# Ledger of designs, part 1: peptides against a protein of PDB entry 4ASU

No score or structure here was measured in a lab: all are predicted.

Target 1, 270 residues: chain A of PDB entry 4ASU
Amino acid sequence: ATLKDITRRLKSIKNIQKITKSMKMVAAAKYARAERELKPARVYGVGSLALYEKADIKTPEDKKKHLIIGVSSDRGLCGAIHSSVAKQMKSEAANLAAAGKEVKIIGVGDKIRSILHRTHSDQFLVTFKEVGRRPPTFGDASVIALELLNSGYEFDEGSIIFNRFRSVISYKTEEKPIFSLDTISSAESMSIYDDIDADVLRNYQEYSLANIIYYSLKESTTSEQSARMTAMDNASKNASEMIDKLTLTFNRTRQAVITKELIEIISGAA
Target 2, 83 residues: chain B of PDB entry 4ASU
Amino acid sequence: FTFASPTQVFFNSANVRQVDVPTQTGAFGILAAHVPTLQVLRPGLVVVHAEDGTTSKYFVSSGSVTVNADSSVQLLAEEAVTL
Structure headers, positions and changes below count from the first letter of each chain, unless a header shows other numbers.
Peptide ipSAE was made for these designs. It is ipSAE averaged over its two directions, with the distance scale d0 held at 1.0 Angstrom where the peptide's residues are scored. Compare it between designs on one protein only; published cut-offs may not apply.
The geometry check fails a fold that doesn't show the stated peptide or that is severely misdrawn somewhere.

## One batch from the design tools (peptide; made by RFdiffusion4, then SolubleMPNN)

Design b1_p8_3_s1 (from b1_p8_3, 4 letters changed)
Fold by OpenDDE base, seed 5:
Structure b1_p8_3_s1 (fold): chain B 270 residues (1-270), chain C 83 residues (1-83), chain A 8 residues (1-8)
Amino acid sequence: as target 1 above (270 residues)
Amino acid sequence: as target 2 above (83 residues)
Amino acid sequence: SELIEKAA
């Protein structure tokens, strides 16, 4: 490689490093905000799930329609955030299919679609885009919930798959249950609850769905920003190492060129 | 007793004496050992009576309230403000 | 501020 080639490569890598450092800072800021906003969201979301956990709602085995909601975002460069969710979605879909269930998929964030569309196109109901540019709001979750309820797919039970935030260096992909109105109303465990009006139960279910979606979005966002921060830090370090290596190569090559030129001058061959 | 909005937590697994909630079917008071029920909130006042005798008032927009068999209560409002 | 929906 000529000195010019090395110089060009150095310049390119330095530019990449600048970009990754900038992205790291942006991710760090978003992470800090997301973590702060996750605290109340967890209480809210876990509170919404309390009924399902305490009532131990079970779907009869003869019920075959299952909905999988995968939660991620539109933006890449965040390590295994998207692939982790997609992997678990695939596994769940395969297991359900093997059990004779009908499976439909909703993707929150374009990356889910990007990964699964080719292999699971027939199972996709809808993909929600424009996820991840701004912090998710309850309004966003409500829109998703409403669309799901109006999709015309009458699922019996479902699951929402998302990355739960553990720490700045750790997240875990997990699943939470979603139950249809019919499943809840027919569950034996619900008999202990007083005579609940059908309209009330319907409205309750709408809130429940919006609540869990909101919670999942907040967990996902926090996990994603943390992962992106780490990924960009790693990229910056890798770039730094490459710069050091190329700089050494540049210096060596420069000395070789100088030596060659001196020999040519001395020999009269220049 | 848990009382929260998406953005704020007012009570987290707290012990309270009574909670008055505005529901679409009517306002009712939740006391210890209240029968399990599910309700939807209407815009109105939530009144929390603490064990120490203090009373706190909140305005809520919409949401849900759950009373479980184990006497746990989840009051989840879309929007809530302290009065 | 609604999310953009695309049918698959």
Scores: peptide ipSAE 0.020, ipTM 0.921, DockQ to the pose 0.005
Fold by OpenDDE base, seed 2:
Structure b1_p8_3_s1 (fold): chain B 270 residues (1-270), chain C 83 residues (1-83), chain A 8 residues (1-8)
Amino acid sequence: as target 1 above (270 residues)
Amino acid sequence: as target 2 above (83 residues)
Amino acid sequence: SELIEKAA
């Protein structure tokens, strides 16, 4: 490669490094906020799931309609955040199909659609876009919950799949259950709960759905920002290493050119 | 006893003596060993009576309250403020 | 909320 070529490459990589460093800082700021907001959201969301865990609600085998909600975002450059959710969605869908269940899918974030649309297009009910630009709010979760409830799809049970935040360097794709009103009302384990009015139970389930969606969004956002920060850091480090290598190559090439020119001068063969 | 909104935690797995909650079917007090129940909150006052005798008051907008068989309670309000 | 667009 000519000195000019190496210089051009160096410039390009340096520019990329600047971009990745900037993106890292932005991701870091968003991560810090997301983590702070996740703390109460986790208590809130886990609290909402307590009933289902304690009551050990089971869906009868004769019920066949299952809803899968995948939670991610519209934004890329965050490692395996989207693919991990999609992978688990595929696995869950396959397992449910093998069990004779009907599966429908909701995607939160456009990336889910991008990954699964070709293979699972017939199973998609709706995709929510414009996810990840701003921190998710409870209002956002409520809108999603309302849309789901009004979708006309009468599922028996469902699964919400999202990335749970563990640490700045770790997340885990998890699944939490969603139950229909009918499933909850018919569950034997619910018999211990006294004098539950049908209207109360309906409203309760609406809150429960909004709560778990909100929780999943907060976990997903925190995981995503952390992963993006890490990805940008890695990209910046890789760029730095490449700059070092190219700089060495540049220096060697420059010396070779100088040596060649000197030889040509001495030999008179110019 | 857990009491939280989406943005704030007031109690997290705390032991309390009594919690008074405003529900759509009426206000009721949750005591130790209360029977399991599910309720929906109406706008109103929540009063938490701690074991040490302290009383805290909150205003809530909407939400849910769960009393489980194991005596755990989850009070989840959409919006809540300390009074 | 205008913030979430439905894409079918």
Scores: peptide ipSAE 0.023, ipTM 0.918, DockQ to the pose 0.004; fails the geometry check
Fold by OpenDDE base, seed 1:
Structure b1_p8_3_s1 (fold): chain B 270 residues (1-270), chain C 83 residues (1-83), chain A 8 residues (1-8)
Amino acid sequence: as target 1 above (270 residues)
Amino acid sequence: as target 2 above (83 residues)
Amino acid sequence: SELIEKAA
């Protein structure tokens, strides 16, 4: 490689490093906010899930319609955040299909569609875009919940799959159950709840769905920002190493060129 | 007893004596060993009576309240403010 | 089924 080529490459890598460092800082700021907002969101979301855990809601085996909701975002450069969710979605879809269930998929965030479209396009009901530009709000979750409830797909039970935040260096892909109104209404374990009318239960279910979706979005966002910080840090370090290597190569090449020129002058071959 | 909005936690697995909630079917008090029930909230006042005798008041918007067989209670409001 | 794209 010529000195000019090496210099051009060095400049390019240095520019990339600047961009990755900047992105790391942006991700750090977003992470700090996300982590703060996740604390109350967990209490709220886990509280909403408490009924289903305590009542031990079961779906009859003869019911076959299952909904999978994958939660991520539209934004890349965050390591395995999207692929982890997609992988678990694929696994669950395959297991359910093998059990004779009908599986439909909802993607929250465009990246889910990007990963699963080729293999699961026929199973997709809806993809929600414009996720990840701003922190998710309860209003956002309500919109998603409303769309699901109005979709006309009469699922019996479902799974919401998202990345749960553990720490700045760790997340885990998890699944939480979603149940239809009919499944909840018909569950034997719900008989202990006194005189719940159909309208109350319907409204309750609407809030519950929105609550769970909101919780999943907050977990996902925090996990994503932390992962992006790590990814950008790694990219910056890799760029630094490449810069060092290329700088050494540049110096070596420069000396070789000088030596060659001197030999040509001395030999008169110029 | 858990009482939270999406953005704020007021009580997290706390022991309280009584909680008065505004529901669409009417306001009622949740005491120890209350029968299991599900209700949806209407805009109104929540009053929490602590075991130490202190009382706190909140204004809530829409939401839900769950009373389970194990006496656990989840009060989840879309919006809530301390009064 | 056709994939429906919507903004949240």
Scores: peptide ipSAE 0.026, ipTM 0.907, DockQ to the pose 0.004; fails the geometry check
Fold by OpenDDE base, seed 4:
Structure b1_p8_3_s1 (fold): chain B 270 residues (1-270), chain C 83 residues (1-83), chain A 8 residues (1-8)
Amino acid sequence: as target 1 above (270 residues)
Amino acid sequence: as target 2 above (83 residues)
Amino acid sequence: SELIEKAA
């Protein structure tokens, strides 16, 4: 490589390093906020899921329609955040198909669609975009919930798949259940609950769905920002190492050029 | 007893004596060993009676309340404020 | 706040 080539590469990598450092700082700020907002969201979301756990709601085996909601974002450069969700979605879809279930998919965030489009395009109902630029709100979750309920797909049960935040260096892809109104109303375990008006139950289910989606968005966001922060840090370190290596190469090459020139001068060949 | 909004937690797995909730079908009090039920909140006042006799009041906009067979209660409001 | 947009 010529000195010019090395210099060009050095400049490029230094620019990348500046970008990654900047992105790290941005991600760190977003992470800090997300983590703070996750605390109440987790209590809220886990509270909403409590019914399903305590009532042990089961979907009859003869019911065949299953909905998978994958939760991520539109933004890349966050390690395995999107691929982990997609992997779990694929696994779940395959398992359900093997069990004779019909599977439809909703993607929250464009990255899910990007990953699964080729293999699962026919199973997608809808993809939600513009996810990740701003912190998710309950309003956002409500919009998603409403769209799901109005999608016309009469699922019996569903799975929402998202990354649960564990720590700044760790997340876990999780699956939580989603049940249709019919499934909830027909569940034997629900018999212990007082006679619930159909309208009340419908409204309750709408809130429940929105709550779970909101929770998943908050977990996903926190995980994503943390992962991005880590990824950008790693990228910055890698860039630094490459800069060091190239600098050494540059110096060696420069010395070689100088030596050659000196020899040419001494030999009179130049 | 858990009482939370998306942005704030008021009670997290706490023991309380009674919770009065405003529901679309009417206000009712949740006591220990209340029968399991699901309700939707209407805008109104939530009153939490602590075991020590302390009473706390909250305004909620909408949401849900769940009373489970194990006596656990989840009060989940879209918006809630302390009064 | 901008709502999440649908993409088909």
Scores: peptide ipSAE 0.026, ipTM 0.920, DockQ to the pose 0.005; fails the geometry check

Design b1_p8_3_s2 (from b1_p8_3, 5 letters changed)
Fold by OpenDDE base, seed 2:
Structure b1_p8_3_s2 (fold): chain B 270 residues (1-270), chain C 83 residues (1-83), chain A 8 residues (1-8)
Amino acid sequence: as target 1 above (270 residues)
Amino acid sequence: as target 2 above (83 residues)
Amino acid sequence: DELIEKAK
């Protein structure tokens, strides 16, 4: 490579490094906020799931309709955030199909659709776009919940799949159950609960769905921002290493050029 | 006893003596060993009676309350404020 | 470019 070529590459990588550093800082700020907001959201969401864990709600085998909600975002450059969710969705869909279940899919975030559209297009009910530019609110979750409830798809049970935040360096793709009103109302394990009015139960389930979706969004957002921060940090470090290598190459090439020119002058072989 | 909104936690797995909640079917008190139940909140006052005898009041909007067989309680309000 | 200047 010529000195000009190396210089051009150095400039390019330096610019990339500036961009990645900037993105890291932005992600760090968003992560800090997300982590703060996740604390109450986790208590809230886990609290909403407590009933299903304690009551051990089961769907009868004759019920075949299963809904998978994958939660991620529209935004890239965050490592395996989207692919992890998609992978889990694929696995779950395959397992359910093998068990004779009908599977439909909802994607929260456009990246889910982008990954799964070819292989699972017939199973998609809806994809929610414009996810990830702003922190999710309970209002957002309520909108998603309402859309699901009004979709006309009468699922028996479902799975919401999202990345649970562990730490700044770790997340885990997890699955939590969602149940239809009919499934909850007919569950044998619910018999221990005092005489529950049908309208009360319906409203309760609406809140439960919104709560779980909200929780999943907050976990996903925190995981995503953390992963992006890490990815940008790694990119910046890689760029730094490349800059160092190219700088050495530049110096060596410069010396070689000088030596060649001197030889040409001495030999008259210009 | 867990009491939270999406943005704030008031109680997290705490031991309390009694919680009074406003539900769509009427206000009721949750004491130790209350029968399992599910209720939906109406706008109103929540009163938490702590083990130490202190009483805290909150205004809640909508939400849900769950009393489980193991005596755990989840009070989840869309909005809640301390009074 | 500061980097290039340092390399020379």
Scores: peptide ipSAE 0.000, ipTM 0.897, DockQ to the pose 0.027
Fold by OpenDDE base, seed 1:
Structure b1_p8_3_s2 (fold): chain B 270 residues (1-270), chain C 83 residues (1-83), chain A 8 residues (1-8)
Amino acid sequence: as target 1 above (270 residues)
Amino acid sequence: as target 2 above (83 residues)
Amino acid sequence: DELIEKAK
């Protein structure tokens, strides 16, 4: 490689490093905010799931319609965030299909669709785009919930799959259940609750759905920003190492060129 | 007793004496060993009576309240403010 | 709506 080639490559890598460092800082800021906002969101979301856990709502085996909601975002450069969710979705879909269930999919974030388009395009009901540019709000979750409820797909039960935040260096893909109004209403375990008006139960279910979606979005966002921060840090370090190596190569090559030129001068070959 | 909004936690697994909630079917008080119930919130006043005798007031928007058989209570409001 | 892509 000529000195010019090495120099050009060095410049390119240095520019990449600047970009990755900048992205790291942005991700770090977003992560810090997301982590703070996740704390109350987790309490809120877990609280919304408490009923389903305590009531032990079971779906009859004869019910066949299952909805999978995958939660991620539109933005890349965050390691395995999207692929982890997609992998879990695929696994769940396959298991459900093997059990004779009908499976439909909702993707939150364009990346889910991108990954699953080839193999599961016919199972998608809707994909929500423009996810991840701003922190998710409860309003966003409500919109998603409303769209689901108005989709016309009468699922019996479902699964929401998202990355739960564990630490700055760790997330775990998890699944939480969602239930239709009919499933909740028909659950034997619900009999312990006093005569609940059908309208009340409907409204409750709608709130619950929005709550769970909101929770999943907050977990996903925090996980994503953390992963992006780590990915950008790694990229920056890798770039730094490459810069060091190329700089050494440059220096050696430069010395060789100088030596060659000196020899040519001394030998009179020039 | 858990009382939270999407952005703020007011009570997390706390023991309280009584919680008064505004529901669409009417306002009612949740006491110890209240029968299991589910309700949706209407905009209104939530009053939390602590075991130490202190009373806290909150204005809530929409949401839900759940009383479980194990006496756990989840009050989840879309928006809530301390009054 | 560019925000929602429905499966055809």
Scores: peptide ipSAE 0.026, ipTM 0.909, DockQ to the pose 0.004; fails the geometry check
Fold by OpenDDE base, seed 5:
Structure b1_p8_3_s2 (fold): chain B 270 residues (1-270), chain C 83 residues (1-83), chain A 8 residues (1-8)
Amino acid sequence: as target 1 above (270 residues)
Amino acid sequence: as target 2 above (83 residues)
Amino acid sequence: DELIEKAK
């Protein structure tokens, strides 16, 4: 490689490093906010899930319609965040299909669709885009919940798949149950709950769904920003190492060129 | 007893004496060993009576309240403010 | 506002 080629590569990598460092800082700021907002969101979301755990709501085996909601975002450069969710969605879909269930998919974030479109296009009901530019709000979750409830797909049970935040260096893809109104209403375990009006239960279910979606979005966002921060840090470090290597190569090449020129001058071979 | 909004936690697995909640069917008090129930909140006042006799008041916009068989309560408001 | 795209 000529000195010119090395210089060009150095310049390019240095520019990339600047970009990745900047992106790291942005991700760090978003992560800090997301983590702060996740604390109450987790209490809120886990609180909504408590009923399903305590009431031990079970879907009858004869029920065949299953909904999978994958929660991610539109933004890349965050490591395995999207692929992790997609992988679990694929696994769940395959398992359900093997069990004779009908599976439909909702993607939250364009990246889910991007990954699964080729293999699962026929199973998609809807994809929500423009996810991840701003922190998710309860309003956003409500919109998603409403769309789901109005989709016309009469699922019996469902699964929401998202990345749960553990720490700045760790997330885990998790699955939480989603139940239809009919499933909740017909659950034997719900008999202990006194005088629940059908309208009340419907409204309750709507809140529950919105709450769970909101929770999943907050977990996903925090995980994503953390992962992006880590990815950008790694990219910056890798760029730094490449810069160092290329700089050494540049120096060696420069010395060789100088030596060659000196030899040519001395030898008169010019 | 858990009382939270999407953005704020007021109580997290706390022991309280009584919680008064505004529901669409009417306001009711949740006491110890209350029968399991599900209710939807209407805009109104939540009053939490602590074991030490202290009372706290909150305004909630909407949401849900769950009373479980194990006496756990989840009060989840879309919006809530301390009064 | 999240844009809803239905699977074509």
Scores: peptide ipSAE 0.029, ipTM 0.925, DockQ to the pose 0.005
Fold by OpenDDE base, seed 4:
Structure b1_p8_3_s2 (fold): chain B 270 residues (1-270), chain C 83 residues (1-83), chain A 8 residues (1-8)
Amino acid sequence: as target 1 above (270 residues)
Amino acid sequence: as target 2 above (83 residues)
Amino acid sequence: DELIEKAK
């Protein structure tokens, strides 16, 4: 490689490093916020899921309609965040199909659709875009919940798949259940609950759905930002190493050029 | 007893004496061993009676309340403020 | 089924 080539490459990598460092800082800021906001959201979300755990809600086997909600975002450069969710979605869809269930998919974030479009395009009901630019709000979750409820797809049971935040360096793709109003109302385990007005139960379910979606969004966001921060850090380090290597190569090449020029001068071979 | 909004936690698995909640079907008090129930919150006053006799008041906008068979309670408000 | 795309 010529000195010019090396210089050009160095410049390019340095620019990339600047970008990745900048992105790391942005991700770090977003992560810090997300983590703070996740704390109450987790309590809130886990609280909402408590009913399903305690009541041991079961979906009858004869019910065939299953909804999968995958939660991620529109933005890349965050490691395996999207692929992890997609992988779990694929696995779940395959398992459900093998069990004779009808599976429909909702994607939160465009990346889910991008990954699954070829193999699962016919199963998608809706994809929500413009996810990840701003922190998710309960309002956002409510919109998603409302859209789901108004979609006309009468699912019996659902699965929401998202990345649960563990630490700045760790997340885990998890699945939480979503139950239809009919499933909840017909569950034998619900018999112990006092006479609940149908309207009340409907409203309750709407909140529950919004709650779990909100929770999943907050977990996902925190996981994503932490993963992006890590990814950008790794990219920056890799760039740094490459810069060092290229710098050495540049120096060696420069010396070689000088030596060659000197030899040409001495030898009279112009 | 858990009482939280999406953005704030007021109680997390706490033991309380009584919680008064405003529901769409009417306000009711949740005491120990209350029958399991699901309710939806209406805008109104939540009153938490602590075991030490202290009373805390909150205004909630909407949400849900769950009383489980194990006497655990989840009060989840869309918006809540301390009064 | 038709894929519906919606923006948040």
Scores: peptide ipSAE 0.028, ipTM 0.923, DockQ to the pose 0.004; fails the geometry check

